# Peptides against a protein of PDB entry 3NZW: the designs that were tried, part 69

Target 1, 212 residues: chain A of PDB entry 3NZW
Amino acid sequence: TTTLAFRFQGGIIVAVDSRATAGNWVASQTVKKVIEINPFLLGTMAGGAADCQFWETWLGSQCRLHELREKERISVAAASKILSNLVYQYKGAGLSMGTMICGYTRKEGPTIYYVDSDGTRLKGDIFCVGSGQTFAYGVLDSNYKWDLSVEDALYLGKRSILAAAHRDAYSGGSVNLYHVTEDGWIYHGNHDVGELFWKVKEEEGSFNNVIG
Target 2, 222 residues: chain B of PDB entry 3NZW
Amino acid sequence: QFNPYGDNGGTILGIAGEDFAVLAGDTRNITDYSINSRYEPKVFDCGDNIVMSANGFAADGDALVKRFKNSVKWYHFDHNDKKLSINSAARNIQHLLYGKRFFPYYVHTIIAGLDEDGKGAVYSFDPVGSYEREQCRAGGAAASLIMPFLDNQVNFKNQYEPGTNGKVKKPLKYLSVEEVIKLVRDSFTSATERHIQVGDGLEILIVTKDGVRKEFYELKRD

## One batch from the design tools (peptide; made by RFdiffusion4, then SolubleMPNN)

Design b2_p14_8_s2 (from b2_p14_8, 9 letters changed)
Fold by OpenDDE base, seed 1:
Structure b2_p14_8_s2 (fold): chain B 212 residues (1-212), chain C 222 residues (1-222), chain A 14 residues (1-14)
Amino acid sequence: as target 1 above (212 residues)
Amino acid sequence: as target 2 above (222 residues)
Amino acid sequence: QPTRAPQPGYRTMK
């Protein structure tokens, strides 16, 4: 898996691959590793597929309940804390989760929290999560600027996942891309790695380790 | 060390069409190298036009299917005989599976039916309840033999239009029920040849708007 | 509680 999220002048970019595995077996190439909690809040998934799907769906329910009870959307801080508290209660039980909670509230602005099954909860501007995270960081860190245009930021997110999909055997399938603004998240499509790779290679003149 | 799980072998396969879905399974039940039964159905009509199979450890599979059937029953009681949609069924099954997250049902679960738009639907589950809607899925002993075949023949993976230098993918299209049945039969006959835990018989449940139809075919009995 | 089911079989997003 490779997931990433970063803040920039235009909001938040979220990009993820779509491969799931069971050992050496490719279980799926089409996994949705982003949960759309509400129009302003996203969760990413890495680790155990069931653990992430189940608990982030549960988180979605908790966020909805918050909205109903408080007549206000839940903050990113609170949403991430709910998840963090939950996984901490299961610490040692064997849950496997590496998540990012990304969203926008008027109070917080664009916000990203990293939450994992070890109980770690971190607020930050840039995170890559998964077995391919180091590959993604290599591209992302090299090109990241706060002042990126939305277009460039979207491309950078997509490109970083592509790099990880190329090098990490556990990442691949497609890139799902999101842009989060004060108006909510916008889905920017599913990009099959099999096609995207060659397109990027041609346009950039990159990936010269591969002969086309 | 005591192992609470058995492995009863077998293989299951689901394929969704445009306005139908199929869920097929062999009827062989084994333990180790011994055939327990040559006809032990493992694909079930659960009502509300939902068919289900949980392949792996048969005791767990049967328990899970029974629980789901009971869930359907109670859904009707609680919601004025409302039809359980396939997506809701999938969510329900996730909860059944994840409820035993720390002592899982040792099964690969597939359900098939029609979505609320009348389109064929196949959902597959891992032992602890991760699930995904897919056009096709193989599960069980010979899944590794069949799934790549389905990738190629249902989703047309690695197929390109002739004369395009690999630049144009073969377009996706729905398969007819006849085509799907052919693929299912070829899958199982092939798997039977190469896997000792697959054989004896093939039972196919076909779900359409008109209900569930069953077909049976003989497989090799060696 | 430890998971009793043997690996592989679980879908993972490593």
Scores: peptide ipSAE 0.295, ipTM 0.822, DockQ to the pose 0.081; fails the geometry check
Fold by OpenDDE base, seed 2:
Structure b2_p14_8_s2 (fold): chain B 212 residues (1-212), chain C 222 residues (1-222), chain A 14 residues (1-14)
Amino acid sequence: as target 1 above (212 residues)
Amino acid sequence: as target 2 above (222 residues)
Amino acid sequence: QPTRAPQPGYRTMK
């Protein structure tokens, strides 16, 4: 898996691959690793597929209950804290989760929290999560700047996942791309790695480790 | 050390069409290298136009199917005989599976039916309740033999339009029920040739708007 | 892990 999220002048970019494995078996190439919690809040998934799907769906329910009770959207801080508190209760039980809670509220602005099953909760501007995270960081860190245009930021997110998909055996399938703004998240499509690779290679003159 | 799990072998396969879905399974039940039964159905009509199979350890599979059938029953009681949608069924099954997260049902579960728009739907589950809607999925002993075949023949992976120099992919299209049945039969006959835990009989449940139909075919008995 | 079942069948998103 490779997931990433970063803040920039235009909001938040979220990009993820779509491969799941069972050992050395490719279980799926079409996994949805982003949960759309509400129009302003996303969760990313890495680790155990069931653990992530179950508890992030549960988180969505908790966020909705918050809205009903408090007549206000839940903050990104509070949403991430709910998940963090939950997984901490299961610490040592063997849950496997690496998640980013990304969203926008009027109080917080664009916000990213990293939450994992070890009980770690971190606020930050840039995170890559998964077995391919170091490959994604290699591209992302080399090209990131706060003043990226929306177009360039979207491309950078997509391109970073592509690099990870190329080098990480456990990442691949497609890139799902999101842009989060003050108006909510916008889905920017599913990009098959098989097609995207050749397109990017041709346009950039990159990936010269592959001859063809 | 006592192992609470067994492995009863077998293979299951789901394929979604445009306005139908199929869920098929062989009827062989084994323990180790011994055939327990040559006809033990493992694909079930659960009502509300939902078919289900939980393949792997048969004791766990049967328990899960029974629980789901009971869930359907209570859904009707609690919600004025409302039809359980396939997506809701999938969510319910996730909870059944994840409820035993720390002592899982040792099964690969597939359900098939029609979504609320009347389109064919197949959902597959891992032992602890991860699930995904897909056009096709193989599960069980010979899944690794069948799934690549389905990638090629259902989703047209690695196929390109002739004369395009590999630049134009073969377009995705729905398969007819007849075409799907052919693929299912070819899948199981091929799997039977190469896997000792697959064989004897093939039972196919076809879900349409008109209900569930069953077909049966003999497989090799060696 | 305290899980009684082996993980070969579990879907993982590494």
Scores: peptide ipSAE 0.309, ipTM 0.838, DockQ to the pose 0.083
Fold by OpenDDE base, seed 5:
Structure b2_p14_8_s2 (fold): chain B 212 residues (1-212), chain C 222 residues (1-222), chain A 14 residues (1-14)
Amino acid sequence: as target 1 above (212 residues)
Amino acid sequence: as target 2 above (222 residues)
Amino acid sequence: QPTRAPQPGYRTMK
């Protein structure tokens, strides 16, 4: 898995691959590793598919209950804290989760929290999570600027996942891309790695380790 | 050394069409190298036009299916005989599976039916309840033999339009029920040849707007 | 509570 999220002048970019594995077996190439909690809040998934899918869906229910009770959208801080508190209660039970809670509220603006099953909860501007995270960081960190245009930021997110998909055997399938703004998240499509790789290679003159 | 799990082998396969879905399974039940039964159905009509199979450890599979059938019954009691949708069924099954997260049902679960728009739907589950809607999925002993075949023949993976230098993929299209049945039969006959835990009989449940139809075919009895 | 018998069949997003 490779997931990433970063803040920039235009909001948040979220990009993820879509491969799931069971040992050496490719279980799926089409896994949705982003859960759309509400129109303004996203959760990413890495680790155990069931653990992430179950508890982030549960988180969505808790967020909805908050809205009903408080007549206001839940903050990204509070949403991530609910999840963090939950996994902390299960510490030692064997949950496997590496998640990012990304969203926008008027109070917080664009916000990203990292939450994992070890009990870690971190607020930050840039996170890559999964077995391919270091490959993604290599591209992302080399090109990241706060002042990126929306177009450049979207491309950078997509390109970083592509790099990880290329080098990490546990990452691949496709890139799912999101842009989060004050108006909510916008889905920017599913990009098959098999097609995207050759397109990027041709346009950039990159990936010269592969002879086309 | 105590092992709470067994493995009863077998293989199951789901394929969604445009206005139908198919869930098929062999009827062989085995322990190690011994055939327990040559006809032990493992694909079930659960009502509300939902078919289900939980393949792996048969005791766990049967328990899960019984629990789901009971869930359907209670859903009717609680919601004035409302039909359980396939997506709601999938969510319910997730909770059944994840409820035993720390002592899982040792099964690969597949359900098939029609979505609320009348389109064919197949959902697959891992032992602890992760689920995904897919056009096709193989599960069980010979899943590794069948799934690549389905990738190629249902989703047309690695197929390109002639004369396009590999730049244009074969377009996705729905398969007819007849085409799907052919693929299912070819899948199981092939799997039977290469896997000792697959064989004896093939039972296919076809879900349409008109209900569930069953077909049976003999497989090699070796 | 400890997990009994981790299964190789789990879908993982490593």
Scores: peptide ipSAE 0.314, ipTM 0.828, DockQ to the pose 0.080; fails the geometry check
Fold by OpenDDE base, seed 4:
Structure b2_p14_8_s2 (fold): chain B 212 residues (1-212), chain C 222 residues (1-222), chain A 14 residues (1-14)
Amino acid sequence: as target 1 above (212 residues)
Amino acid sequence: as target 2 above (222 residues)
Amino acid sequence: QPTRAPQPGYRTMK
């Protein structure tokens, strides 16, 4: 898996691959590793598919309950804290989760929290999570600027996942791409790695380690 | 050391069509190298036009299917005989599976039916309840033999239009029920040839708006 | 409590 999220002048970019594995077996190439919690809040998934899918869906329910009780959208801080508190209760039980909670509220602005099954909860501007995270960081860190245009930021997110998909055997399938703004998240499509790789190679003159 | 799990072999697969879905399974049940039964159905009509199979350890599979059938029953009691939708069924099964997260049902679960728009639907589950809607899925002993075949023949993976120099993919399209049945039969006959835990009989459940139909075919009994 | 199931079959997003 390779997931990433970063803040920039235009909001948040979220990009993820779509491969799931069971050992050496490719279980799926079409896994949705982003949960759309509400129109303003996203969760990313890495680790155990069931753990992430179950508990992040549960998180969605908790976020909705918050809205009903408090008559306002839940903050990104509070949403991530709910998940963090949950996994902490299961600490040592063997949950496997590496998640990013990304969203926008008026009081917080665009916000990203990293939450994992070890009980770590971190607020930050840039995170890559998964077995391919270091490959993604290599591309992301070398090109990241706060002042990126939305177009450039979207491309950078997509391109970073592509790099990871290329080098990490556990990442691949497609890139799912999101842009989070004050108006909510916008889905920017599913980009099959099989097609995207050759397109990027041709346009950039990159990936010269692959002949054809 | 005691192992609470067994492996009863077998293979299942689901394929969704435009206005139908198919869930098929062989009827062989084994333990180690012994055939327990040559006809032990593992694909079930659960009501509300939902068919289900949980393949792997048969004791766990049977338990899960029974629990789901009971869930359907209680859903009717609690909601004025409302039909359980396939997506809701999938969510319910996730909870059944994940409820035993730390002592899982050792099964690969597939359900098939029609979505609320009348389109064919197949959902597949891992042992602890991750699930995905797909056009096709193979599960069980010979899943690794069948799934790549389904990728190629249902989803047309690695197929291109002739004369395009590999630049244009074969377009996705729904398969007819007849075509799907052919693929299912070819899948299981092929799997039977190469896997000792697959064989004896093939039972196919076809879900349409008119209900569930069953078909049976002989497989090799070796 | 710890898991008692074999790892094979679990879908992972590693």
Scores: peptide ipSAE 0.292, ipTM 0.831, DockQ to the pose 0.081

Design b2_p14_8_s3 (from b2_p14_8, 9 letters changed)
Fold by OpenDDE base, seed 1:
Structure b2_p14_8_s3 (fold): chain B 212 residues (1-212), chain C 222 residues (1-222), chain A 14 residues (1-14)
Amino acid sequence: as target 1 above (212 residues)
Amino acid sequence: as target 2 above (222 residues)
Amino acid sequence: QPTRAPQPGYRTMS
């Protein structure tokens, strides 16, 4: 898996691959690793598919309950804390989760929290999570600027996942891309790696390690 | 050391069509190298036009199916005989599976039916309840033999339009029920040839708006 | 809660 999220002048970019594995077996190429919690809040998934899918869905329910009770959308801080508290209760039980909670509230602005099954909760501007994270960081860190245009930021997110999909055997399938703004998240499509790779290679003149 | 799990072999396969879905399974039940039964159905009509199979350790599979059937029953009691939708069934099954997250049902679960728009639907589960809607899925002993075949023949993976120098993918299209049945039969006959835990019989449940139909075919009995 | 039979065919998004 490779997931990433970063803040920039235009909001938040979230990009993820879609491969799931069971050992050496490719279990799926089409996994949705982003949960749309509400129109302003996203969660990403890495680790155990069931753990992430189950508990982030549960998180969605908790966030909805918050809205109903408090008559206000839950903050990114609070949403991430709910998940963090939950996984911490299961510490040592063997949950496997590497998640990012990304969203926008008027109070916080664009916000990203990293939450994992070890109990770590971090607020930050840039995170890559999964077995391919280092590959993604290589591209992302090399090109990241706060002042990126929305177009460039979207491309950078997509391109970083592509790099990881190329090098990480556990990442691949497609890139799902999101842009989060004050108006909510916008889905920017599913990009099959098999097609995207060649397109990017041609347009950039990159991936010269591959002959084709 | 005691292992609480057995492995009863077998293989299951689901394919969704445009307005139908199929869920198929062989009828062989084994332990190690011994055939326990040549006809032990593992694909079940659970009501509300939902068919289900949980393949792997048969004791766990049977327990899971029984629990789901009971869940359907109670759903009707609690919600004025409302039909359980396939997506809701999938969510329910996730909870059944994840409820045993720390002592899992040792099964690969597939359900098939029609979604609320009348389109064919197949959902597959891992042992602890991750699930995904897919056009096709193989599970069980010979899943590794069949799934790549389905990738190629259902989703047309690695197929390109002739004369395009590999630049144009073969377009996705729905398969007819007849085509799907052919693929299922070819899958299982092929798997039977190469896997000792698969064989004896093939039972196919076909779900349409008109209900569930069953077909049976003989497989090699060696 | 101890986990029995860890990772029996679990889907992993590593």
Scores: peptide ipSAE 0.286, ipTM 0.816, DockQ to the pose 0.081; fails the geometry check
Fold by OpenDDE base, seed 4:
Structure b2_p14_8_s3 (fold): chain B 212 residues (1-212), chain C 222 residues (1-222), chain A 14 residues (1-14)
Amino acid sequence: as target 1 above (212 residues)
Amino acid sequence: as target 2 above (222 residues)
Amino acid sequence: QPTRAPQPGYRTMS
């Protein structure tokens, strides 16, 4: 898996691959590793598929209950804390989760929290999570600027996942891309790695380790 | 030391069409190298036009199917005989599976039916309840032999339009029920040839708006 | 509570 999220002048970019594995077996190439919690809040998934899918869906329910009770959208801080508290309660039980909670509230602005099954909760501007994270960081860190245009930021997110898909055997399938703004998240499509790779190679003159 | 799990072998396969879905399974039940039964059905009509199979350890599979059937019953009691939708069924099964997260059902679960728009639907589950809606899925002993074939023949992976130098993918299209049945039969006959835990018989449940029908075919009895 | 052995094949997004 490779997931990433970063803040920039235009909000948040979230990009993820779609491969799931069971050992050497490719279980799926079409996994949805982003959970749309509400129109302003996203959760990413890495680790155990069931653990992430179950508890982030549960988180969505908790967030909805918050809205109903408080008549206000839950903050990104509070949403991530709910999840963090839950997984910490299960510490030692064997949950496997590497998640990012990304969203926008008027109070916080665009916000990213990293939450994992070790009980770690971190606020930050840039995170890559999964077995391919180091490959993604290599591209992302080399090209990241706060002042990126939305177009360039979207491409950078997509391109970073592509790099990870190329080098990490456990990442691949497609890139799912999101842009989060004050108006909510916008889905920017599913990009098959098989097609995207050749397109990028041709347009950039990159990936010269592969003969076309 | 004691192993709480067995492996009863077998293979299951689901394929969704435009207005139908199929869930198929062989009827062989084994333990180690011994055939327990040549006809032990493992694909079930659970009501509300939902068919289900949980393949792997048969004791766990049967338990899970029974629990789901009971869940359907109580859903009717609690919600004025409302039909359980396939997506709701999938969510329910996730909870059944994840409820045993720390002592999982040793099964690969597939359900098939129609979504609320009348389109064919197949959902697959891992042992602890992760699930995904897909056009096709193989599970069980010979899943690794069949799934790549389905990738190629249902989802047309690695197929391109002639004369395009690999630049244009073969377009996706729904398969007819006849085409799907052909693929299912070819899948299981092929799997039977190469896997000792697959064979004897093939039972196919076909879900349409008119209900569930069954077809049976003989497989190699080796 | 820890998972009982043996562990079945989970889908992993590692």
Scores: peptide ipSAE 0.272, ipTM 0.821, DockQ to the pose 0.076; fails the geometry check
Fold by OpenDDE base, seed 5:
Structure b2_p14_8_s3 (fold): chain B 212 residues (1-212), chain C 222 residues (1-222), chain A 14 residues (1-14)
Amino acid sequence: as target 1 above (212 residues)
Amino acid sequence: as target 2 above (222 residues)
Amino acid sequence: QPTRAPQPGYRTMS
């Protein structure tokens, strides 16, 4: 898996691959590793598929309950804390989760929290999570600027996942791309790696380690 | 050391069409190298136009299916005989599986039916309840033999339009029920040839708006 | 409460 999220002048970019594995077996190439909690809040998934899918869906329910009780959308801080508290209660039980909670509230603005099954909860501007995270960081860190245009930021997110998909055997399938603004998240499509790779190679003159 | 899990072999396969879905399974039940039964059905009509199979350790599979059937029953009691939708069924099964997250059911679960728009639907689960809606999925002993075939023949993976220099993929299209049945039969006959835990009989449940139909075909009995 | 690891074949997004 490779997931990433970063803040920039235009909001938040979220990009993820779509491969799931069981050992050396490619279990799926079409996994949805982003949960759309509400129109302003996203969760990313890495680690155990069931653990992430189950508990982030549960988180969505908790966020909805908050909205009903408080007559206001839950903050990104509070949503991430609920998840963090939950996984911490299961510490040592063997949950495997690496997640980012990304969203916008009027109070917080665009916000990203990293939460994992070790009990770590971090607020930050840039995170890459999964077995391919280091490959994604290599591209993302080398090109990241706060002042990126929306177009350039979207491309950078997509391009970083592509790099990871290329080098990490456990990442691949497609890139799912999101842009989060004050008006909510916008889905920017599913980009098959098999097609995207050749397109990027041709347009950039990159990936010269591959003949074609 | 005591191992609470067994492995009863077998293979299951689901394919969704435009307005139908199929869930098929062989009828062989084994332990190690011994055939326990040549006809032990493992694909079940659970009501509300939902068919289900949980393949792997048969004791766990049977338990899970029974629990789900009971869940359907209580859903009707609690919600004025409302039909359980396939997506709701999938969510319910996730909870059944994940409820035993720390002592899992040792099964690969597939359900098939129609979604609320009348389109064919197949959902597959891992042992602890991760699930995904797909056009096709193979599970069980010979899943690794069948799934690549389905990638190629259902989703047309690695197929391109002639004369396009590999630039244009073969377009996706729904398969007819007859075409799907052919693929299912070819899948199981082929799997039977290469896997000792697959064979004897093939039972196919076809879900349409008119209900569930069953078909049976003989497989190799060696 | 005894905890057992998931069986081989569970899906991972590692």
Scores: peptide ipSAE 0.288, ipTM 0.823, DockQ to the pose 0.077
Fold by OpenDDE base, seed 3:
Structure b2_p14_8_s3 (fold): chain B 212 residues (1-212), chain C 222 residues (1-222), chain A 14 residues (1-14)
Amino acid sequence: as target 1 above (212 residues)
Amino acid sequence: as target 2 above (222 residues)
Amino acid sequence: QPTRAPQPGYRTMS
């Protein structure tokens, strides 16, 4: 898995691959590793598919309950804290989760929290999570600027996942791309790695380790 | 050390069509190298036009199916006989599976039916309840033999339009029920040839708007 | 990172 999220002048970019594995077996190439919690809040998934899918769905329910009770959307901080508290209760039980809670509230602005099953909760501007994270960081860190245009930021997110999909055997399938703004998240499509790879290679003159 | 799990072999396969879905399974039940039964159905009509199979450790599979059937029953009680949608069924099954997250049902679960738009739907689950909707899925002993075949023949993976130098993918299209049945039969006959835990009989449940139909075909009894 | 090796049958988004 490779997931990433970063803040920039235009909000948040979230990009993820779609491969799931069971050992050496490719279980799926079409996994949705982003949960749309609400129109302004996303969760990313890495680790155990069931753990992430179950608990982030549960988180969505908790966030909805918050809205009903408080008549206000839950903050990204609070949402991430709920998840963090939950996984902390299961510490040692063997949950496997590497998540990013990304969203926008008027109070916080664009916000990203990293939450994992070890009990770590971090606020930050840039996170890559998964077995392919280092590959993604390599591309992302090399090209990241706060002042990226939305177009460039989207491309950078997509391109970073592509790099990871190329090098990480456990990442691949497609890139799902999101842009989070004050108006909520916008889905920017599913990009098949096979097609995307060749397109990027041709346009950039990159991936020269592959002949084609 | 106590091992609570067994493996009863078998293989299951789901394929979604445009207005139908198919869930098939062999009828062989084994333990180690011994055939316990040549006809032990593992694909079930659970009501509300939902068919289900949980393949792997039969005791766990049976338990899970029974729990789901019971869940359907209670859903009717609690919601004025409302039909359980396939997506809601999938969510429910996730909870059943994940409820035993720390002592999982040792099964690969597939359900098939129609979505709320009348389109064929197949959902597959891992032992602890991760799930996704797919056009096709193989599970069980011979899943590794069948799934790549389905990728190629259902989703047309690695197929391109002739004369396009591999630049144009074969377009996706729905398969007819007849085509799907052919693929299912070919899948299981082939799997039976190469896997000792698959054979004896093939039971296919076909879900349409008109209900669930069953077909049976003999497989090799070796 | 909380990435664990896939357990048999478990889908892992490594």
Scores: peptide ipSAE 0.274, ipTM 0.832, DockQ to the pose 0.075

